# Peptides against a protein of PDB entry 5HB3: the designs that were tried, part 4

Target 1, 150 residues: chain A of PDB entry 5HB3
Amino acid sequence: RQMQDRCMSEYNQRIRNAPEGSIDPFRMACYKIIGRCDLSNRSLDGLQTDVNDWIWLQFNLARETDRSLELAGESYGLAELQASIREIGLKHFPKTAAEDTNGSFGMFFYLQILAGMFEQAIAYLYPFSYVDAVHFAIALTYYGLLRPVD

## One batch from the design tools (peptide; made by RFdiffusion4, then SolubleMPNN)

Design b1_p8_5_s1 (from b1_p8_5, 4 letters changed)
Fold by OpenDDE base, seed 2:
Structure b1_p8_5_s1 (fold): chain B 150 residues (1-150), chain A 8 residues (1-8)
Amino acid sequence: as target 1 above (150 residues)
Amino acid sequence: PFSHIMLP
């Protein structure tokens, strides 16, 4: 807790008071990750990142705790992450096989699986690759992760 | 937050 408080203090101080262009993006990333600072901004500015970096950060920042206990004044859990994945899917990934130009549907499927959105992931994948969708459905069912929608 | 992320 003490370390988290110090990270938040340093993060806020630098964001507000640091001269333009003087902020070390790696240092700010450390404060973000360790201190969970400014949970409304779940990105690492000034760094070259890919989808794997992004999703790794989301899971590291996500906590299943009571909102009243969040020091940042904001809550971010699995439900919020899942909502973000849905939004990203709508904006950045093909909705149908006809819209697929670069095979990026697999990445969105992957993100949904990581976020525990198993039913949605299988439903999404099926029109792109029914063979893969069936194989994943079998595996998810075997582990008791695929549930019929009520 | 995703628009700046490079897709593989």
Scores: peptide ipSAE 0.015, ipTM 0.581, DockQ to the pose 0.162
Fold by OpenDDE base, seed 3:
Structure b1_p8_5_s1 (fold): chain B 150 residues (1-150), chain A 8 residues (1-8)
Amino acid sequence: as target 1 above (150 residues)
Amino acid sequence: PFSHIMLP
């Protein structure tokens, strides 16, 4: 907790007071990861990152907590991560096969699977690749991860 | 969050 408090203090001080262009983005990234600073901004600014870096950071920042026992403050768990994935899907990925021009549907399917959104992932994949959707559905059902929808 | 991220 002491380390976290120090990270938060340094992070906030630099964000507010550092001259333009003087902030080391790698150092700020360390504060973000270790201190979980400013959970409303779950990105690594000033760094060249890809979708894999982003999703890794999201899982790193997410914590499994009982919300009923949480003290006042910022919280970020699996539910919030799933909500973020859903929002990203709406903004950055094709919604139908007709909208798909570059085959990016596979990445959104992948993100949903990582986040445990199995039913939604299968439903999304189905119009893009019927055969693959069926195969994944069979496997997920076998392991008790897919709940059949009537 | 994807504004600065390159998608594969």
Scores: peptide ipSAE 0.016, ipTM 0.573, DockQ to the pose 0.163
Fold by OpenDDE base, seed 5:
Structure b1_p8_5_s1 (fold): chain B 150 residues (1-150), chain A 8 residues (1-8)
Amino acid sequence: as target 1 above (150 residues)
Amino acid sequence: PFSHIMLP
């Protein structure tokens, strides 16, 4: 907690008072990850990141903790992460095979699987790749992860 | 949050 308090203090001070362009983005990233500062902003500003970096950060920040006990005073759990993935899907990924020009449907399927959105992932994949959707559905059902009626 | 993320 002492480390988190220091991270939050320094993070907030730098965000408010540091001259433009003077903030070390790697230092700010450390404060974000270790101190879980400003959970409403779940990105690493000033750094070039990819989807793997983003999803890693989301899972790192996600906690099933009572807000009253959270030092940051904010709540970010699996449900919020899943909501974010849904939003990303609506904005940045193809909804039909006809819209897919670069094969990016696989990445959105992957993100949904990582977040435990198994039913939605299979439903999404089905029109893009029937064979793959069936194989994943069989495997997920076998291990009790897919609930077709729920 | 995804606009600046590069996809493979």
Scores: peptide ipSAE 0.018, ipTM 0.578, DockQ to the pose 0.159
Fold by OpenDDE base, seed 4:
Structure b1_p8_5_s1 (fold): chain B 150 residues (1-150), chain A 8 residues (1-8)
Amino acid sequence: as target 1 above (150 residues)
Amino acid sequence: PFSHIMLP
């Protein structure tokens, strides 16, 4: 907690007081990751990141917290992450094979799997790759992770 | 934030 508070303080201080263009994005990233600073902005500004970096960051920032003790924008858990993934899916990923121009459906499937959205992941994958969807469904069912009644 | 992510 003490370290987190220090990170938050330094993070905020630099955002407020640092000359324009002088902020080290890697240093700021460290503060964000370690201190979970500014959870309303769950990105690493000034850094080139990919989807793997993004999802890693999301999981890193996600915590079980007492929502009643947090200010607006400070509550971020698995449910919020899952909601974010749903939103991303709606905005940035193909909904049908006809919309798939770059094969990115697999990435969205991957994100859903990582977030424990197994039923949604299988349902999404099915129209893109029937065989793969069935295989994953079997595996997930075997491990008790798929709820077919949902 | 996803808009700034480089997609594969």
Scores: peptide ipSAE 0.017, ipTM 0.600, DockQ to the pose 0.165

Design b1_p8_5_s2 (from b1_p8_5 with E1P A3L)
Fold by OpenDDE base, seed 3:
Structure b1_p8_5_s2 (fold): chain B 150 residues (1-150), chain A 8 residues (1-8)
Amino acid sequence: as target 1 above (150 residues)
Amino acid sequence: PFLHIMEK
């Protein structure tokens, strides 16, 4: 807790008071990851990152803590991550096979699987790749992860 | 470009 408070203090001080261009983005990333600073901004500014870096960061920031013990502004768990993925899907990924111009449907399927959104992932994949959707559905059902509608 | 989309 003391370390977290120190990280928060340093993070905020640098963001507010550091001269333009003097902020070390790697140091700021460390504060964010270790101290969970500024959870409203779940990105690594000033760094060249990709979707893998983004999703890794999201999982590192997400915690299954008793929400009753967390300050309302600092709660970020699996449910919030799932909500974020859902929103990203609605904004940035094809909704139907007809809208798929770049083949990016696979990435959204992947993100949903990582977040444990199995039913939604299969439903999404089905119109893009029937065969793959069936294979994943069989596997997920076998392991008891998919709840087929009876 | 994808991350800029995610940062919003």
Scores: peptide ipSAE 0.010, ipTM 0.577, DockQ to the pose 0.464
Fold by OpenDDE base, seed 5:
Structure b1_p8_5_s2 (fold): chain B 150 residues (1-150), chain A 8 residues (1-8)
Amino acid sequence: as target 1 above (150 residues)
Amino acid sequence: PFLHIMEK
């Protein structure tokens, strides 16, 4: 708790008082990750990041909070992350094999799997790669992660 | 497209 408070203090002090362009983006990233500072902004400003960095950060910042705390608007958990991935999928990833020009469907499948959206992931993958979808479905079923639709 | 995803 003391470390988090110190991180928050330093983070706020730097944002408010540091001259523009003088802030080390890596240091700010550390404060965000360790101190959970400014959770409304889940991006790392000033850093070039890829999808792996983004998803890692999302999982790092996500916490399971009691439903009562979710009403307070400051909670970011798995459900919110899943919702974000769904929205990203609708906006930035191909919906059909005909729309896929760069093979980006695999990345969206990967994101859904990481977020535990197994049924949706398999359903999404199926029209792009039948064989892969079947293999993953078998594996997920074996581990009890895929619920067959009765 | 991925950079735009990370900004949101």
Scores: peptide ipSAE 0.010, ipTM 0.583, DockQ to the pose 0.602
Fold by OpenDDE base, seed 2:
Structure b1_p8_5_s2 (fold): chain B 150 residues (1-150), chain A 8 residues (1-8)
Amino acid sequence: as target 1 above (150 residues)
Amino acid sequence: PFLHIMEK
């Protein structure tokens, strides 16, 4: 808690008071990751990152906590992460095989799997690759991760 | 490009 408070203090101080362009993005990233600062902005500004970095950060920041114990804007759990993935999917990934021009469906499937959105992931993958969807469904069922819709 | 998409 003390470390988090210190990180938050430093983060806020730099964001508010540092001259434009003088902020070390790596230092700010450390504050973000370690201190979980400014959870409303779950990105690493000023750094070249990829999807793996992004998803890693999301999982790192996600905590299953009682929302009643957190301050406004500090609540970020699995549900919020899943919501983010869903939104990203709706905006940036193909909905059908006909829309897939770059083969990016696999990445969205991957993100959904990572986020534990197994039923949605399988449903999404099915029209793109029936065989793969069935195999994943079998595996997920074997491990008790898929629940049939009753 | 993905990050740019995610930030929007």
Scores: peptide ipSAE 0.010, ipTM 0.581, DockQ to the pose 0.513; fails the geometry check
Fold by OpenDDE base, seed 4:
Structure b1_p8_5_s2 (fold): chain B 150 residues (1-150), chain A 8 residues (1-8)
Amino acid sequence: as target 1 above (150 residues)
Amino acid sequence: PFLHIMEK
């Protein structure tokens, strides 16, 4: 916790006081990851990132907390992450195979699985790849993770 | 590309 507090302090100080263009984005990334700084901005500014980097960061920042104890109103847990993934899915991923021009359905399936959205993930994957959806459904059922809804 | 998606 001491390290976390130091990271947060330095992060905030640099954000407020550092001259424009003088901030090392890698250093700021370290502060954000270790200190969970500025949870309203869950990205790594100034760095080239991909979807794997993004989702990795989300999970690192996510914590189960009591919202009643949050002073600044910043609360980010699994539920918020799942909500974000749902929104991303609605806006940026194909709903049907006909809409899939770049094969990105697999990525959205992957994100849902990582976030524990198993029922939704299987339902989503099924129209794109029947065989894969069935295989994952069997595996998830075996481990007691899948609860049939439809 | 994906970063842009996440910013929206």
Scores: peptide ipSAE 0.010, ipTM 0.591, DockQ to the pose 0.473

Design b1_p8_5_s3 (from b1_p8_5, 4 letters changed)
Fold by OpenDDE base, seed 1:
Structure b1_p8_5_s3 (fold): chain B 150 residues (1-150), chain A 8 residues (1-8)
Amino acid sequence: as target 1 above (150 residues)
Amino acid sequence: SFSHIMLP
């Protein structure tokens, strides 16, 4: 708790008082990850990141919301992450094979799988690659992650 | 935001 409080204090102080361009983005990233500072902004500013970095950060920041602590105005758990992935899918990924110019459907499938959105992931993949969708569906069912509709 | 992340 003491470490978290220190991180939050330093993070807030630097954001407010540091001259533009003088903030070390790596240091700020450390404060955000360790201190869980400013959970409303789940990005690392000033750093070149890819999708893997982004999703890694999201999972690190996501915590099981103890319902008893929900009174804290900033809660970020798996449900919120899944909601974010759904929104990203609608905005940034192809909905049909005809819209797919760069093969990015696989990345969205990957994000959904990581977030435990198995049924949605299979449904999304099916029109792009029938064979792959069936393959993953069989595997997910075998491990009890996908429930077939009776 | 995700929009600033380069997709592979």
Scores: peptide ipSAE 0.070, ipTM 0.811, DockQ to the pose 0.166
Fold by OpenDDE base, seed 3:
Structure b1_p8_5_s3 (fold): chain B 150 residues (1-150), chain A 8 residues (1-8)
Amino acid sequence: as target 1 above (150 residues)
Amino acid sequence: SFSHIMLP
């Protein structure tokens, strides 16, 4: 708790008072990850990152909690992460095969699988690649991860 | 935000 409080204090102080260009982005990233500072902003500013870095950060910040036992305050769990992935899909990825110009559908499928959104992932993949969707559906069903659609 | 991330 003491370490977390110190991280939060330093994080807030630097964001508010540091001269322009003087903030070390790596140090700020450490405060974000270790201190869980400002969970409403789940990004690492000033760093060159890719989709793997982003999704890694999201999972590290997410915590499994029982919503029925949650106290007042900010919460970020799997459900919130899944909601974020849905929003990213709507903004940055093709919704249909007709909209696909660069083959980026595979990345969104990948993100959905990582987040445990199996039914949605298969449904999304189907119009882009029928064969791949069927193969993944068979595998997921075999392991009890996919609920059959009637 | 995600917009700052370069997609592969």
Scores: peptide ipSAE 0.069, ipTM 0.811, DockQ to the pose 0.162
Fold by OpenDDE base, seed 4:
Structure b1_p8_5_s3 (fold): chain B 150 residues (1-150), chain A 8 residues (1-8)
Amino acid sequence: as target 1 above (150 residues)
Amino acid sequence: SFSHIMLP
């Protein structure tokens, strides 16, 4: 906790006082990850990142928190992450095979699985890859992670 | 690759 507090202090100090363009983005990333600083901004500014980096960061920042004790916009748990993934799916990923130009459906499926959105993930995958959807459904059911459809 | 796109 002491380390986290120190990171937060350094992060805030640099954000407020450092000249524009002088901040090392890697150093700031370290402060953000370790200190969970400024949770309203869940990105690594100044760094080139991919989807894997993004999702890794989200899970590292997500915590079960008491929302009543947090500032507005800084409450970030699994529910908020799941909501973000749903939104990203609607905006950035193909809805049908006809819309899939680069095979990115698998990535969205992957994101949903990581976030525990198992029913939604299987439903999404089915029209893209029937065989894979069935296999994952069987496995998820076996482990008690998939709820049967009513 | 879509995997290299930074997400919001």
Scores: peptide ipSAE 0.058, ipTM 0.804, DockQ to the pose 0.427
Fold by OpenDDE base, seed 5:
Structure b1_p8_5_s3 (fold): chain B 150 residues (1-150), chain A 8 residues (1-8)
Amino acid sequence: as target 1 above (150 residues)
Amino acid sequence: SFSHIMLP
């Protein structure tokens, strides 16, 4: 609690008062991760990151409950993460094989699987790779993660 | 935001 309060205080002070270009992005990242500061902004500004970094951060910030007791009064759980992934899919990933120029459909499939969006992931993958979609569907069904339709 | 991340 004490550490979180200090992180929040320092984070807020720096974002408001620090001269442009003077903020250490790694320090701000520590405040974000450890102090859970400003959960409405779930990104690491000033750092070059990839998809793995992004998804790692999302899961670290997410909590089990939709409305957890946070000092900032902000809620971020699995449902919100799933909503974010859906939005990312609509904006940044191909919707059809004809739109796919670099094979990025696999990455979106991967993100959906990590977020537990199994039915949506299989449905998305199917038009890109029938064989892969069937294999994953079988495996997910076997382990009770994908519900068969009656 | 996601727009700032690098895709493989």
Scores: peptide ipSAE 0.071, ipTM 0.811, DockQ to the pose 0.159

Design b1_p8_5_s4 (from b1_p8_5, 5 letters changed)
Fold by OpenDDE base, seed 2:
Structure b1_p8_5_s4 (fold): chain B 150 residues (1-150), chain A 8 residues (1-8)
Amino acid sequence: as target 1 above (150 residues)
Amino acid sequence: PFSHITLP
């Protein structure tokens, strides 16, 4: 708790008072990851990151506890992560095979699977790769992870 | 940041 408090203090101080361009993005990233500072901003500014870095960060920040049990005093769980993935999908990934120019559908499928969005993942994959979608559906059903659509 | 993303 003391560490988190110190991280929060330093983070806020630097965000508010540091001269422009003087903030070390790696240091700020440490505050974000270790100190769980400013969970409303779940990105690492000033760093070159990819989707793997992003999803890693999201899972590290996500908790299954309520706000009262969160040291940072903020709530971010799996549901919020899933919502974020949905939004990212809507903004950055193809909706149909006709829109797919670079095969990025696979990454969005991957993200949905990681986040436990199995039904949505299968539904999304189906028009891009019928065979793969069926195979994943069978596997997910076998493990009791796929539910019928209501 | 998510444009032109492919599976690793």
Scores: peptide ipSAE 0.026, ipTM 0.683, DockQ to the pose 0.118
Fold by OpenDDE base, seed 5:
Structure b1_p8_5_s4 (fold): chain B 150 residues (1-150), chain A 8 residues (1-8)
Amino acid sequence: as target 1 above (150 residues)
Amino acid sequence: PFSHITLP
């Protein structure tokens, strides 16, 4: 609690008062991860990150409860993460095989699987790779993660 | 099928 309070205080002070270009992005990242500061901004500003860094951060920031008792009074759980992934999918990933120029459909499928969006993931993958979609559907069903149609 | 992409 003490550490979190200190992180929050320092984070807020720096974002408001620090001269432009003087903020250490790694230090700010530590405040974000350890102090859970400003959960409405779930990115690491000033750092070059990739999709792996992004998704790692999302899961570290996410909590089990939809409305957790966070000092910041902000809620971020699995449902919010899933919503973010859906939004990213709509903006940055191909909707059809015809739109896919670099095979990025696999990455979106991967993100959906990580977030537990199994039905949506299979539905998305199916038009890109029928065989892979069927294999994943079988496996997910076997382990009780995909509900069969009655 | 997985390629590096830049996410916002």
Scores: peptide ipSAE 0.015, ipTM 0.654, DockQ to the pose 0.211
Fold by OpenDDE base, seed 1:
Structure b1_p8_5_s4 (fold): chain B 150 residues (1-150), chain A 8 residues (1-8)
Amino acid sequence: as target 1 above (150 residues)
Amino acid sequence: PFSHITLP
């Protein structure tokens, strides 16, 4: 708790008082990850990041929200992460094979799988690659992660 | 950051 409080204090102080361009983005990233500072902003400013970095950060910041603590204005759990992935999918990924110019459908499938959105992931993959969708569906069903409709 | 996403 003491470390978290210190991180939060330093993070807030730097954001408010540091001259433009003088903030070390790596240091700020450390405060964000360790101190869970400013959870409303789940990006690392000033750093060149890819999708892998982004999703890694999201999972690190996500915590099981005790329903009793939901009164705290800044809660970020798996449900919120899944919602974010859905939104990203709608905005940045192809909906049909005809829209897919870069083969990016696989990345969105991957993100959904990581977030435990198995049914949605299979449904999304099916029109792009029938064989792959069936393959993953069989595996997910075998491990009890996908419930087939009776 | 998602415009050039390639599968790892």
Scores: peptide ipSAE 0.026, ipTM 0.684, DockQ to the pose 0.157
Fold by OpenDDE base, seed 4:
Structure b1_p8_5_s4 (fold): chain B 150 residues (1-150), chain A 8 residues (1-8)
Amino acid sequence: as target 1 above (150 residues)
Amino acid sequence: PFSHITLP
């Protein structure tokens, strides 16, 4: 908590007081990651990142916390991460094979799997790759991770 | 394989 508070303090200070263009994005990223600063902004500004960086950051920021001890907007756990992935899926990934121009459906499937959204992941993958969806479904079921029926 | 995607 002490380290986090210090990071947050420095983060906020730099955000508010640093001359434009003088902020080291890597330094700010460190504050973001270590201090969980400004959790409403779960991105690394000024850095070129890919989907792996993004999802890594999300998982690092997602924690089980006592919400009563957090300031408004600072609650971010697995449920919120899953919600974010759902939102990203709706906005940035193909919903049908006809919309798939670059094979990005696999990435969204991957993100859902990482987030433990197994049923949704399989359901999503199925229309894109029937065989793969079935194989994953079998495997997930075997490991008790897929709930085929309620 | 997964295609490279940049997310916001």
Scores: peptide ipSAE 0.022, ipTM 0.673, DockQ to the pose 0.210

Design b1_p8_6_s1 (from b1_p8_6 with T1M M4L)
Fold by OpenDDE base, seed 1:
Structure b1_p8_6_s1 (fold): chain B 150 residues (1-150), chain A 8 residues (1-8)
Amino acid sequence: as target 1 above (150 residues)
Amino acid sequence: MPELPPLP
């Protein structure tokens, strides 16, 4: 608690009072991750990040804590992460094999798997790669992670 | 890996 409160205080102080261009983005990233500061903005400003960095950050910020213990208005758990992945999928990933010019369907499949969206991941992969979708479905079913519809 | 567009 004391460390988190300190990180939040330092983060807020720097965001408000630091001269333009004087902010160390790595230091701010550390405060954001450790303090879970400003959960409305789940990005690392001033850093070059890829999709792997982004998803790693999302999982580091996500917590299944009692909502009663979180500051009013800033809850971020697995459900909110899954909602973000659905939104990103609708905006930034191909819906059909004909729209896929660069093989990006595999990345969206990967993001859904990481977030535990197994049924949606298999359903998405199926029209792009039938064989891979079947293999993943078998494995997920074997481990009790995929619920086949009877 | 194909360069994905920056996530929002």
Scores: peptide ipSAE 0.009, ipTM 0.549, DockQ to the pose 0.111
Fold by OpenDDE base, seed 2:
Structure b1_p8_6_s1 (fold): chain B 150 residues (1-150), chain A 8 residues (1-8)
Amino acid sequence: as target 1 above (150 residues)
Amino acid sequence: MPELPPLP
């Protein structure tokens, strides 16, 4: 708690009061990660990041806490992460095999698997790669992770 | 079918 409070204080002070161009983006990233500062902004500003960096940060920031103890607007758990992945999927990934120009469907499948969205992941993959979807479905079923919708 | 390894 004391470390988190210090990180949050330093983060907020620097954002508000630091001279333009004086902010070390790596230092701010450390406060973001360690302090879970400003969970409304789940990005590393001023750093070149890819989708792997992004998803790593999301999982790092996500916590299953008692919702009764969280301040309104500071809750970020698996459900919120899953919602974010769903929204990103709608905006940035192909919806059909005909829309896939660069093979990016595999990345969206991967993000859904990481987030435990197994049924949605298999349903999404199926029209792009039938064989792969069946193999993953078999594996997920074997481990009791895929729930057939009754 | 070959038995899949247990999850870690």
Scores: peptide ipSAE 0.015, ipTM 0.536, DockQ to the pose 0.020
Fold by OpenDDE base, seed 3:
Structure b1_p8_6_s1 (fold): chain B 150 residues (1-150), chain A 8 residues (1-8)
Amino acid sequence: as target 1 above (150 residues)
Amino acid sequence: MPELPPLP
């Protein structure tokens, strides 16, 4: 708690009071990661980041805690991460093979797999790559991660 | 890999 409170204090002080162009984005990233500061903004502002950096940050911020112990507005777990991936899928990825112009379907499949959204991932992949979807479905079923429809 | 748009 003391370290988190200190990180939050320093983070808020810098955001509010730092002169324009004086904010070190790497230092702000450290406060965000270590202190879980400002969970409403789950990005690294002022840094060049890719999708791998983004998803890594999401998993580092996510916590499976007893919701009764978290302050209102500080809850970010696997369910919230999965909701974010669904939203990103709707905005930034092809919904059908006919909409796929750049082969980006594979990245959305990957994000769903990382988040444990196995049924949704297989259902999504199936119209883009039938063979790959079947192979992943077999593997996921073998490990008890996919629920076959009875 | 195609440069994915910056995620929000």
Scores: peptide ipSAE 0.009, ipTM 0.549, DockQ to the pose 0.113
Fold by OpenDDE base, seed 5:
Structure b1_p8_6_s1 (fold): chain B 150 residues (1-150), chain A 8 residues (1-8)
Amino acid sequence: as target 1 above (150 residues)
Amino acid sequence: MPELPPLP
């Protein structure tokens, strides 16, 4: 708690008062991760990041908190993360095999799997790679992670 | 929406 409060204070002070170009983006990233600062902005500003960095950050920021304890704060849990992945999928990933110019469908499938969106992941993969979708569906069902429609 | 990092 004391460390988080200090991180939040330092983060807010630096964002508001630091001279342009004086902010160490790695330090700000540390404050953001440890303090869970500004959960409305779930990015690492001033850092070159890839999709793996992004998803790693999302999971590090996500917390299941009792809603009773979050009476004044931005909630960011698994449900909000899953919603973000859905929105990202709609905006940045191919919806059909005909739209896939760079093979990025596999990355969106991977993101959905990481977020526990197993049914959606299989449904998404199916038109791109039938064989792979079936293999993953079998595995997920075997582990009790996929809920087949009865 | 945060700009997604470019896919590798």
Scores: peptide ipSAE 0.007, ipTM 0.522, DockQ to the pose 0.607

